# Designs tried in a protein design run: peptides against a protein of PDB entry 8OXM. Part 294

Target 1, 371 residues: chain A of PDB entry 8OXM
Amino acid sequence: FKAEFRLAGGVNLPKIIDCVGSDGKERRQLVKGRDDLRQDAVMQQVFQMCNTLLQRNTETRKRKLTICTYKVVPLSQRSGVLEWCTGTVPIGEFLVNNEDGAHKRYRPNDFSAFQCQKKMMEVQKKSFEEKYEVFMDVCQNFQPVFRYFCMEKFLDPAIWFEKRLAYTRSVATSSIVGYILGLGDRHVQNILINEQSAELVHIDLGVAFEQGKILPTPETVPFRLTRDIVDGMGITGVEGVFRRCCEKTMEVMRNSQETLLTIVEVLLYDPLFDWTMNPLKALYLQQRPEDETELHPTLNADDQECKRNLSDIDQSFNKVAERVLMRLQEKLKGVEEGTVLSVGGQVNLLIQQAIDPKNLSRLFPGWKAWV

## One batch from the design tools (peptide; made by RFdiffusion4, then SolubleMPNN)

Design b2_p26_7_s1 (from b2_p26_7, 14 letters changed)
Fold by OpenDDE base, seed 1:
Structure b2_p26_7_s1 (fold): chain B 371 residues (1-371), chain A 26 residues (1-26)
Amino acid sequence: as target 1 above (371 residues)
Amino acid sequence: DEVERLKKLLEELKKRLEKELQLMLE
């Protein structure tokens, strides 16, 4: 271990520790404190299974459709070592870093990321109409720049094109598998991009099985497909490669219904896998600037054994698990809003929901739906 | 000046290549 650590930022102040392996390779390790890395570890196993399904299908294999996985070594319920993906950067860091973010570099006359956040926070308790109007004003004055990621990293035109295709395929695969698993919207700091492959790595998988819909500000999108995410795909946007890769991924997922249901059923009833949303987790995920002042460190995790009668917890848990399984089965059948859709119809609906500025304007402002 | 000129040229070449490749992928 090097004696030096870097802070990755964020509320939990995760420590990046450089470890020299016995092989002489430096591996960055993210030591997350307070996060349940077991959920991340379980979700990485699910992603590996999805990758196995995608590799067995000839069409998805030809397109190299995979979700990037990382090694998670849970050390405790609240600590673990992530093999930090060497050569990755958070999309949020590239886009909206205060010093050298791409928005500031390429669009210096646009609103700052802070101005955008402030405007959206001011309307957080307002009507959906007021949220939409302010979101459209923010979007007009905060134009997408993520195309410049591949343009900066890949100077050779042929390499640039191949890497942008790899990015688009990675977004498609992660969006569809993320939708099936109910990951919902992803904070831009929890989406890493590999600076060499242009593939995405999703970290901090604390919201799964549509538990984002029961947050104080419910999620309204099936996955993150914001304007910058789309801008990174280039001139075709969500059309062509992205749509086709979504359809081929969805086809494999739907054709693997029995396997996916069995896997998720086992996980939902695993007593070691806490996927449920609790009020503290909800507050943590949607912290308001006002709430940061009251979270004094004096929440001693006194085991207030809320001995809620085991029976009422079990009945409520079982009903939530059954509802999750039922909704997963619907998704895998292509049942959306009570209608059975084709793969193309389902993918189209999901894309339209994800890019709808009305849905984006209703998201929690802390998740920066304008980025 | 020359670096900015080369950046603009590279952006234009990338846009042209992008259009040609889009037409080939349709």
Scores: peptide ipSAE 0.025, ipTM 0.546, DockQ to the pose 0.010
Fold by OpenDDE base, seed 4:
Structure b2_p26_7_s1 (fold): chain B 371 residues (1-371), chain A 26 residues (1-26)
Amino acid sequence: as target 1 above (371 residues)
Amino acid sequence: DEVERLKKLLEELKKRLEKELQLMLE
């Protein structure tokens, strides 16, 4: 270990530590001191299993469909070491950094990211109609720019094209795997892009199994497919490569139903794997930027072991777990809204749901659905 | 001005290449 550490940005002030391996290679490690990394570690294992399924299928293997994984070593319930994804940047940092974000650089006459957020926060408690109208105004005055990521990083046209394909494939794989696992929408800071591969790395996997739907502001999209995410795919958007990669990924997931159900069942009933949404976690995930300063969680979680009868907690937990498994089984059968869809029909529905401005306008403004 | 013209030209060339590649992949 080097004696020097760097702070990564964010509320938990994670420490980046440079480690020299026994091989003489320097490796960056992210030390989180306040987050439960167990959920991330478990989800990385599930992603590795999904990658194994995708590699076994010829169509997904030919397309190199993988979800990017990173090493997580949980040291305690509140601390662990993450393999720092060297050469990655949060897509939110690239797009909407306050100083030199791509929106400001390429669209200087558009609304600022702050203006967009303010407008959407003002209507947060308003009707869905008012949210939709303001979201459409925001979208009209905040045009997507994520195409410029690959354009800036890859000057050679052939390399640029291949990297944009890698990006599109990565979005497709992560979207479908994320939908199956119920990851929902993903905050723009929790999606990293590799500056060399153009592949996405999803971090902070604290919402799984559709627990985003039980947040104070429920998630309304199956995965993040916002305008900037789509713009990064180029002129075809969600059509062509993205759709085909989603379909091929979904086909592998549906054909692996028994395996995926068994894996998720084991995880849902693992007493060491806290996947359930709690009010503190919900508050943390939907904290307003203004509220980040005051809520020091000095609440010792120790004292409110209210002896709620273990039986009622267990029964409520089991009912939630059963519902999650049932919904997972429906997804893997292609059951959407009580109808059985083909792979193409299901993928089409999911894409339409994910890009629908009505669904996007209903998301928590902190998740920046206009980005 | 010249850098911005070159950026626009590069964007146009990338769009053309993308259309050609898409036509070859259909």
Scores: peptide ipSAE 0.026, ipTM 0.560, DockQ to the pose 0.010
Fold by OpenDDE base, seed 3:
Structure b2_p26_7_s1 (fold): chain B 371 residues (1-371), chain A 26 residues (1-26)
Amino acid sequence: as target 1 above (371 residues)
Amino acid sequence: DEVERLKKLLEELKKRLEKELQLMLE
């Protein structure tokens, strides 16, 4: 272990430690001290299985459609070591870092990231109409800049184009697989970009199986397809390469229905895999500045023995697991809102839902839907 | 001046390459 550690940005201040392996290789490791890394480990295995399915299909293999995975070593329910993806940066650090963020560099006259967040927090308890109006004002005064990531990193035009294509494919693959698995909490610190490959690495996989929809502020988008995410794709945006890669990914997922259902069924009933949303986790994910003062440690350990009969807990759990499986089966059949859609129709609906300013304006302000 | 000219040329080359490669990926 090197004596030096770096802080990865974000609320949890994860520690990046450099470890020298017995093989003499330096490996960066992210030490998370508060999150259940077992969820990340399980979800990485699911992503590896999805990658195997994508590699078997000729069309997805030709397009190099893959989800970037990382090694997770869970040490406890609340601690573990992530193999830090060396040469990755959180998209939020590139875009909205306080002094040197791309928004401030390229759009110095736009609202600051802080002003945008403040405006959206002021309307957090307001109507959907008021949230939408303020979100549109924020968006007008905070224009996307993520195109400059590839432009800064890749000076050669041919390399630049190839890397932007890799980015677009990575967004498409992770968006569709993330939707199938019901992956939530896709804020700008939970999505890393590789500075060499331009591929995305999704971290913090604790909100899965649509459990983001049962948060106090429910998630209203299937995946992150915000204006900066789209701006990184270049002039075509969500059309052309992105749409085609989503369709080819969805086709592989739908054709692998039996395999995916079997895997998810095993995981949902694994007693070691706590995928369910709990009130403490919900509070943690959607912390308000007002709520930081009341988390005095005086929640007496004694009152948490809600003697819910084991039978009622098991029945409630089984009903949630069955609903998750049923919804997964619907997604894999292309059933959306009671209608069976083609792959193209389903992908189109998901794209429209993800880019809809009405859906984006309803998200928790911490998700930063304007980025 | 020369750095700005090179930046403009690079942006124009990137835009041209985008158009050509978009046509090849259809």
Scores: peptide ipSAE 0.026, ipTM 0.587, DockQ to the pose 0.009
Fold by OpenDDE base, seed 2:
Structure b2_p26_7_s1 (fold): chain B 371 residues (1-371), chain A 26 residues (1-26)
Amino acid sequence: as target 1 above (371 residues)
Amino acid sequence: DEVERLKKLLEELKKRLEKELQLMLE
């Protein structure tokens, strides 16, 4: 280990440690101190399986449709070593860093990221109508700039176009696979972009199987397809390449129904994989400034009262697991709101849900739906 | 001024190239 550590961007201030291996090679490692890296490790295995399915299909293989994976070595329930994705940056750090963010650089007369956050926090407890109006005002005064990522990093026009295409394909693949797996908590610090490949790396995979829908502020979108995410695709936005890559990914997922159901069933009943949402995790994900003051360290709440009868917990767990499997089967059949859709119809519905400003305005302000 | 003018020109050229390449890929 080198004596120097760097802080990675993000709320959890993960420590980047440079390690010299026994082979004399330097490897960067991310040490996460609060996250259950076992969830990340399990979800990386699921992503590797999805990548195997995508690689077997000729149409998805030709398009190089993959989810970027990273190595996770869990050390404990609350600690582990991630292989740091060298040359990645959180999209939030590029877009909305306080001093040097792309919004401040390219749109200096727009609202600051802080002003946008403040406005949305002020209406957090208000009606859906008031949230929508303030969200539309924020969006009017906070215009997307993520197109500049590829423009800054890739000067050669042919390379620039190829990298923007790789970005668009990465967004499409991760969006559809993320939807099938019910991946939540897709805030701007949980999505990294590779500065060399323009591909996305999804981190912090602890909200899966639609458990984001049972948060105190439910998740209302199937994946992150916000204005900056779309702006990074260039002038065609969600049309053309993105839509086609979503459809081809969804086709492979639907045609792999039996394999996906079997694997998810094994994972749901794995006692080492805690995918269920608990109140402490919900509080941590949606912390309000008001809630930080009441977190007295004395939640040594005795494990005794959460010993609700093992039988009632097991029955409740089994009912939740069955409901997750049923909903996964519906998604893989193209059943949306009780109607069977074609691949194109299902992908279209998901895109419309993800870009709907009414859905985006209802998200927790920490998700930053205006970015 | 000159750097901002060159950035705007580069942005316009990239938008034009993007339209041409999109038409070639459809």
Scores: peptide ipSAE 0.022, ipTM 0.547, DockQ to the pose 0.010

Design b2_p26_7_s2 (from b2_p26_7, 16 letters changed)
Fold by OpenDDE base, seed 1:
Structure b2_p26_7_s2 (fold): chain B 371 residues (1-371), chain A 26 residues (1-26)
Amino acid sequence: as target 1 above (371 residues)
Amino acid sequence: DEVEELKKLLEELLERIKKGLELMLK
């Protein structure tokens, strides 16, 4: 181990450590000290299963539809080592999290990311109409720039086209798999892009099974398909390659209903897999930047193992698990709002929901739906 | 191959559940 570490940023201040392997190769590792890495580890396994299903199908295999995975070694309930995704950058870092962000470089006269966030925070407690109007003003003065990622990284036109296609396929696969698993919208720092492959890597999988819908500001989109995410696909946007890859991914998921239900059922009843939303986790995920300074509760984690009073907690847990399984079964049958949809109809509905500025305007402002 | 990978993963999940249940029953 090198004596030096870097901070990866974020609230948990994960440490990036450089490790020299027994082979003499340097490997970066992310050490998280406060997150339940078991959830990430379990979700990586579910992604591997989805990838196996996608590889079996000739149409999805030919399109190289995969969700990118990373190795997670949980060391404890609150600590583990992640294989750091070398050669990846958070899309949020590339777009807005630096003074050299693509929005500032390509759109210097647009609103700053801070101005956008401030405007949306000011209307956070307002009506949906007021949120929508302010969101539209923000969007008009903050134009998408993510097309420039592939243009900066891939100067050769043939390589550029191939990598933009890889990006579009990666977004499609992760969006549909993410919808099936109920990952919902993903914060821009929790989506990494590989600088060599243009594929996405989803990290920090702490919200699954539609638990984003029970947050204080409920989630209103099935997955992240914001204007910058779409801009990265190029001139066709969500049409053509993206739509077709979503449909083919959804077809494989629906045709694998029994397998996916069995897997998720096993996970939901795993006593070591805490997928449920708790009030503290909900507060943490939607904490205001202004409140970050004061809520250092010295949570003396007195290991009050709240002895789950077995009887009443089990009934509430079982009802939530059953509801999750029922909703998963509905998704895999194409049941949306009580109507059975074709694969194309379901994918179309999901795309329309994900790009609807009314839905985006209602998201938690901290998740930056205008990016 | 892919069926065997799915089986191995299901076996790993079942072993986790088993260990978790054994921990809860202790």
Scores: peptide ipSAE 0.021, ipTM 0.432, DockQ to the pose 0.019
Fold by OpenDDE base, seed 5:
Order: sequence, then C-alpha cells, then structure tokens
Structure b2_p26_7_s2 (fold): chain B 371 residues (1-371), chain A 26 residues (1-26)
Amino acid sequence: as target 1 above (371 residues)
Amino acid sequence: DEVEELKKLLEELLERIKKGLELMLK
C-alpha cells in the first residue's frame, strides 16, 4: 500500500488507494467506510449473470451489449474495498462541477446548476402542475451539452462515432437491465462514464426491486433518460441504435425469465441481503441540503440490535418479496398496467415514461432531472 | 433509412467541425 491517498469526493469521502498486486500491477482501490457494500456486491453478481445471458444471444453479442461491472470485496457490514474504475468520471462531475462543468463552459448564459436546483427545491412541496411549469422553465434555460464529452475525448471522427455508439449501447443495456431489476437512485453521481470506452458504470446499487417507488418522493421513471443522457447519443437521440439495443436486451431478458426469477428469488430470501427500504435509508437518500445543517454527525447509529421481532417482520417481509417476484414476472412477460405488450411496445412505453417531463418534474430535486 | 442516417451523421460531423473551429478561435 502507498502511504498517499486521494479523496474521490461525495458525501462519504471515499479514499482512493494505490495497491500493488501479487502480479506486480498497480491497481487503484476505493475504500468506503460507511456504505453497505453487500448490496453492491450482490447486484454486481446479477449484472454478471445478465452479461452471460447477453453473450449467449447472437444479436446482443454482435452489438457488444454488456453492463460494466466492478469487483466489490465487503470487509464488514459498513466497510469494503471496491475496484476503482480507473479512467472513469461521474457524469455529474463532467456536466455540473462548479465553474469547470460542461454546462458552464458551453452554455455560460444558461442558468447555473445551483439556480436550477434552487428553483426545483422551492417548488418541492407544491402541486404537480407548479413543478411541471418550473421544470419546463429550468429546461428551457439549461440546454443539454453531454454531446461534448465524446467530442472532447475523441478527436478522430471515426473513433468519435464508434465511442458514441458504445455509449448509446451502454445506456440501452443498463437502462433495460436496471428496469428489470427495479434499480433506482440513478442520480448524476451514481453513474460514471469511462473516458476511454465511453461506457457507463453504475455504482451505489442499494435501491433495487422498485424500492425507489416507496421513497417519500417516489421515483416516477424506469431509468435515467434525461436530456443530457439523450444528447450524448447525438442527433438520432433515443431513435435507431438506442431503441434497437433496448429491444434486443429486453428480448434476451424476457427469453431468460425462468433463470432471472430463480436468481432473484434466491436473493430476496437471502437473510444477509437487506434490499428492503427502511425509514433511515429513505431519509438519507432524500435528505435536503437545508436539513444537513441540523443533523450533527451524532447519529452514530449505535448498533441497537433492532432484533427484528422475527415473527411479525417475517410475514410482512415474505409478502413484500412475493410482490417483488410477481412484478418481476410481469415485466418479463411484458405486462404493463394490466396489458401484455410486445418487446417493441414495452420498450416504447418505457422510453416514453423515462423522457416524459411530467414524470421528470415529480422526481426528488437531488436526482437532478433537468441534467 | 440508411441515407437519412448518413445525412444526420454528416450534419453531426459539420456541427463538430464548426464547434472545433469556434474553440480553436477562442
């Protein structure tokens, strides 16, 4: 271990350490000290299984449809080592990092990221109509710039085009698999982009199985398909490559129903895998910047053994697990709102739900739906 | 369809060249 460490930023101030492996290779590691890395580890295994299914199908293999995975080594309930994705940056850091963010560089006369966030926080307790109006004003004065990521990183036109296709395929694959697994909390700091491959890396996988829908401000989109995410695809946007890659991914998932249900069933009943939303986690995920000032770090969550009174909690847990499995089975059959859809119909519905400004305007302001 | 995708690609390349020139002239 080298004596020097760097901070990666973010709320938990994770430490980046350089390690020399037994093979003599230097590897960067991220040490997290407060997050339950077991959830991330389990979800990485599920992503590896989804990648195996995608590699078995000729059409998805030809398109190189994969979810980027990283190694997670849990050391305790609250500590672990992540394989740091070398050469990745949070999309939020590239887009909205203070003075050097792409929005400020390319659109200096638009609203600042802070002004957008402030406007959306002011209407957080207002009607859906008022939220929609303010969201549309914010969007009009905060135009997308994520196209410039590939333009800055890839100067050769042929390389640029190939990298933009890799990005679009990565968004499609992760969006559909994320929807099937009910992955939430897809804010701009939980999505990294690889500066060499243009592929996305999803981190902080603690909101799964649609548990984002039971947050105090429920999630209203199936995945992140915001204006900057779409702008990174270029002029075709969600049409052509993105839609076709979503359809081919969904086809593989639907044809793998029995395998996916069996895996998720084992995980839902694993007593070591806490996937259920709890009130403290819900408060942490949707904490307001104004509320950070009064919550002194004295929530040492003492290990009060919440000795789950085993009997009544088990019956409520089993009913939640059964509902999650039932909803997963519906998704894999193409059942949306009681109607059976084709793969193309289901993918179209999900795209329309994800880009709908009415759905986006209802999200928690910390999710930054205008980015 | 392929011709329209090629037109869109050409428009994107032209926008890129324009933006690259604007950045070099700053």
Scores: peptide ipSAE 0.021, ipTM 0.475, DockQ to the pose 0.010
Fold by OpenDDE base, seed 4:
Structure b2_p26_7_s2 (fold): chain B 371 residues (1-371), chain A 26 residues (1-26)
Amino acid sequence: as target 1 above (371 residues)
Amino acid sequence: DEVEELKKLLEELLERIKKGLELMLK
């Protein structure tokens, strides 16, 4: 390890350390303090298993459908080392960085990211109709720009096209696998894009198994397919490559039902894998950016005395686990809203749900569904 | 290879569960 470290941004001040491998290569590592990396580690293992399933299938293998994974070494409930995703940038940083964000650069006359956030926060406790109207106004005045990521990074047209295709495939794979695993909507800072491959890396996997639906503001989309995510696919949007890659991914997932159920069952009953939503985690995930400063001190004290009263938690936990497994089984059977759908029908429904402005307008404003 | 990798990952998960259960039963 080098003696020097850099701070990554964020409240937990993660340390970026450089380590020299036995191969003489320098590798960046992120040392997170205060964060439980166990969930990330487990989800990376699940992604590896999904990748194995996708590699076995000729149609998904030919399309190079994979979820990008990173190495996670949990050291404790509050510390771990992860492989820093070198050569990646958060899509949120590229899109909505305050000074140099792509929205500001390409759409200087649109609403600022702050104005959009403010407008949506003002209606956060309002009716769905009011949320929808304001969301549509925000969307009209905050036009997508994520197409420019590939245009900026890949000047050669053939390379640009190939990288945009890689992006689209990555979104499709992560969307469908993310839906199966119930990752829900993903905060724009928790989706990294590789500047060389244009593939997505999902980090901070703190919401899984549809636990986002039990948040104070429940998730209303199966995965993040916001306007900028779609814009990155280019002129075809969700049609063509994205849809086909979703269908082929879903086909592999549905055909792997027994394997996926077994894996998830094992994970849900892992006493060392805390996938359940708790009130503090829910509050953290849906706190206002302004409230980030106040809540951090209180999380240190009471974590000792939650001796899980094993008895009452056990029945409630088992019921939640059973419900998750049942819902996973439904997804893998193509059961949506009590109806059995074909792969194409299911994928179509999921895409429509994910892009529906009514669903997007109902999301927590902190997650920036207009981006 | 891919089957063996999946098997190893499942074995690792089972071993974690076993260790976790052993910790809860203490």
Scores: peptide ipSAE 0.018, ipTM 0.407, DockQ to the pose 0.020
Fold by OpenDDE base, seed 2:
Structure b2_p26_7_s2 (fold): chain B 371 residues (1-371), chain A 26 residues (1-26)
Amino acid sequence: as target 1 above (371 residues)
Amino acid sequence: DEVEELKKLLEELLERIKKGLELMLK
């Protein structure tokens, strides 16, 4: 280990440590000290299995449809070492999280990211109609700029085109697999982009199996397909390459129903894999700036309140696990809203749900649905 | 649909080539 460490940005201030391997190679490691990295480790294994399914199919293999994975080594229930995704940046850092973000650089007369967030926080407790109106005003005055990522990084036109295709394929694959697994909390800090490949890396996989719908502000979209995400695809947006890659990914997932159900069933009943939403996790994910002051670090996990009768917890857990499995089976059959859809019909419904301003306006303001 | 997608992609590629040439001429 080198004596020097850097802080990565973000709420948990993870430490970036340079490690010299026994091979004499330097490797960057991210040390998270507060999050349960077991969830990330398990979900990375699920993504590797999904990648194996996608590589077996000729059509998805030809399109190089994969979810980018990273190595996770859990050290404890609250700490672990991540392989640092060198050459990745959070999409939020590129877009909005610095004074020189792409929105400020390319759209200096638009609302600031802070103004947009403030406007949406002011209406957070208001009606859905009022949230929608303010969201539309924010969107009108905050125009997408993510197309400039590939334009800045890839000067050669042929390379630029190939990287934009890689981006679009990565969004499609991760969106469909993320939907099948019920992956939530897809805010702009939990999605990294590789500066060399233009592929997405999804991090912080703690909200899975639609547990985002149990949050105090429920998640209303199947995946992140916001205006900047779409703008990164270029002039075709969600049509063409993105839609076809979603359909081919969904086809492989549906044709792998038995395998996916068996895998998820094993994981849901794994006593080492805590996938359930708890109140503390819900509070952490949807913490208001006003509530930051009262969370003294003295939330001792007093094991005492988790002593609800083990029997009632186990019965409630089993009912939630059964419901998750039933919903996964429905998704893999193409059952949406009680109707059996074709792959194309299901993918179309998911795209429409993900881009609907009414759904986007209802999300927690910290998710930044206008980005 | 695929032909129209290809046209749009070609137009965008041409605009990118134009911008690249403008940068090489500076």
Scores: peptide ipSAE 0.026, ipTM 0.494, DockQ to the pose 0.010

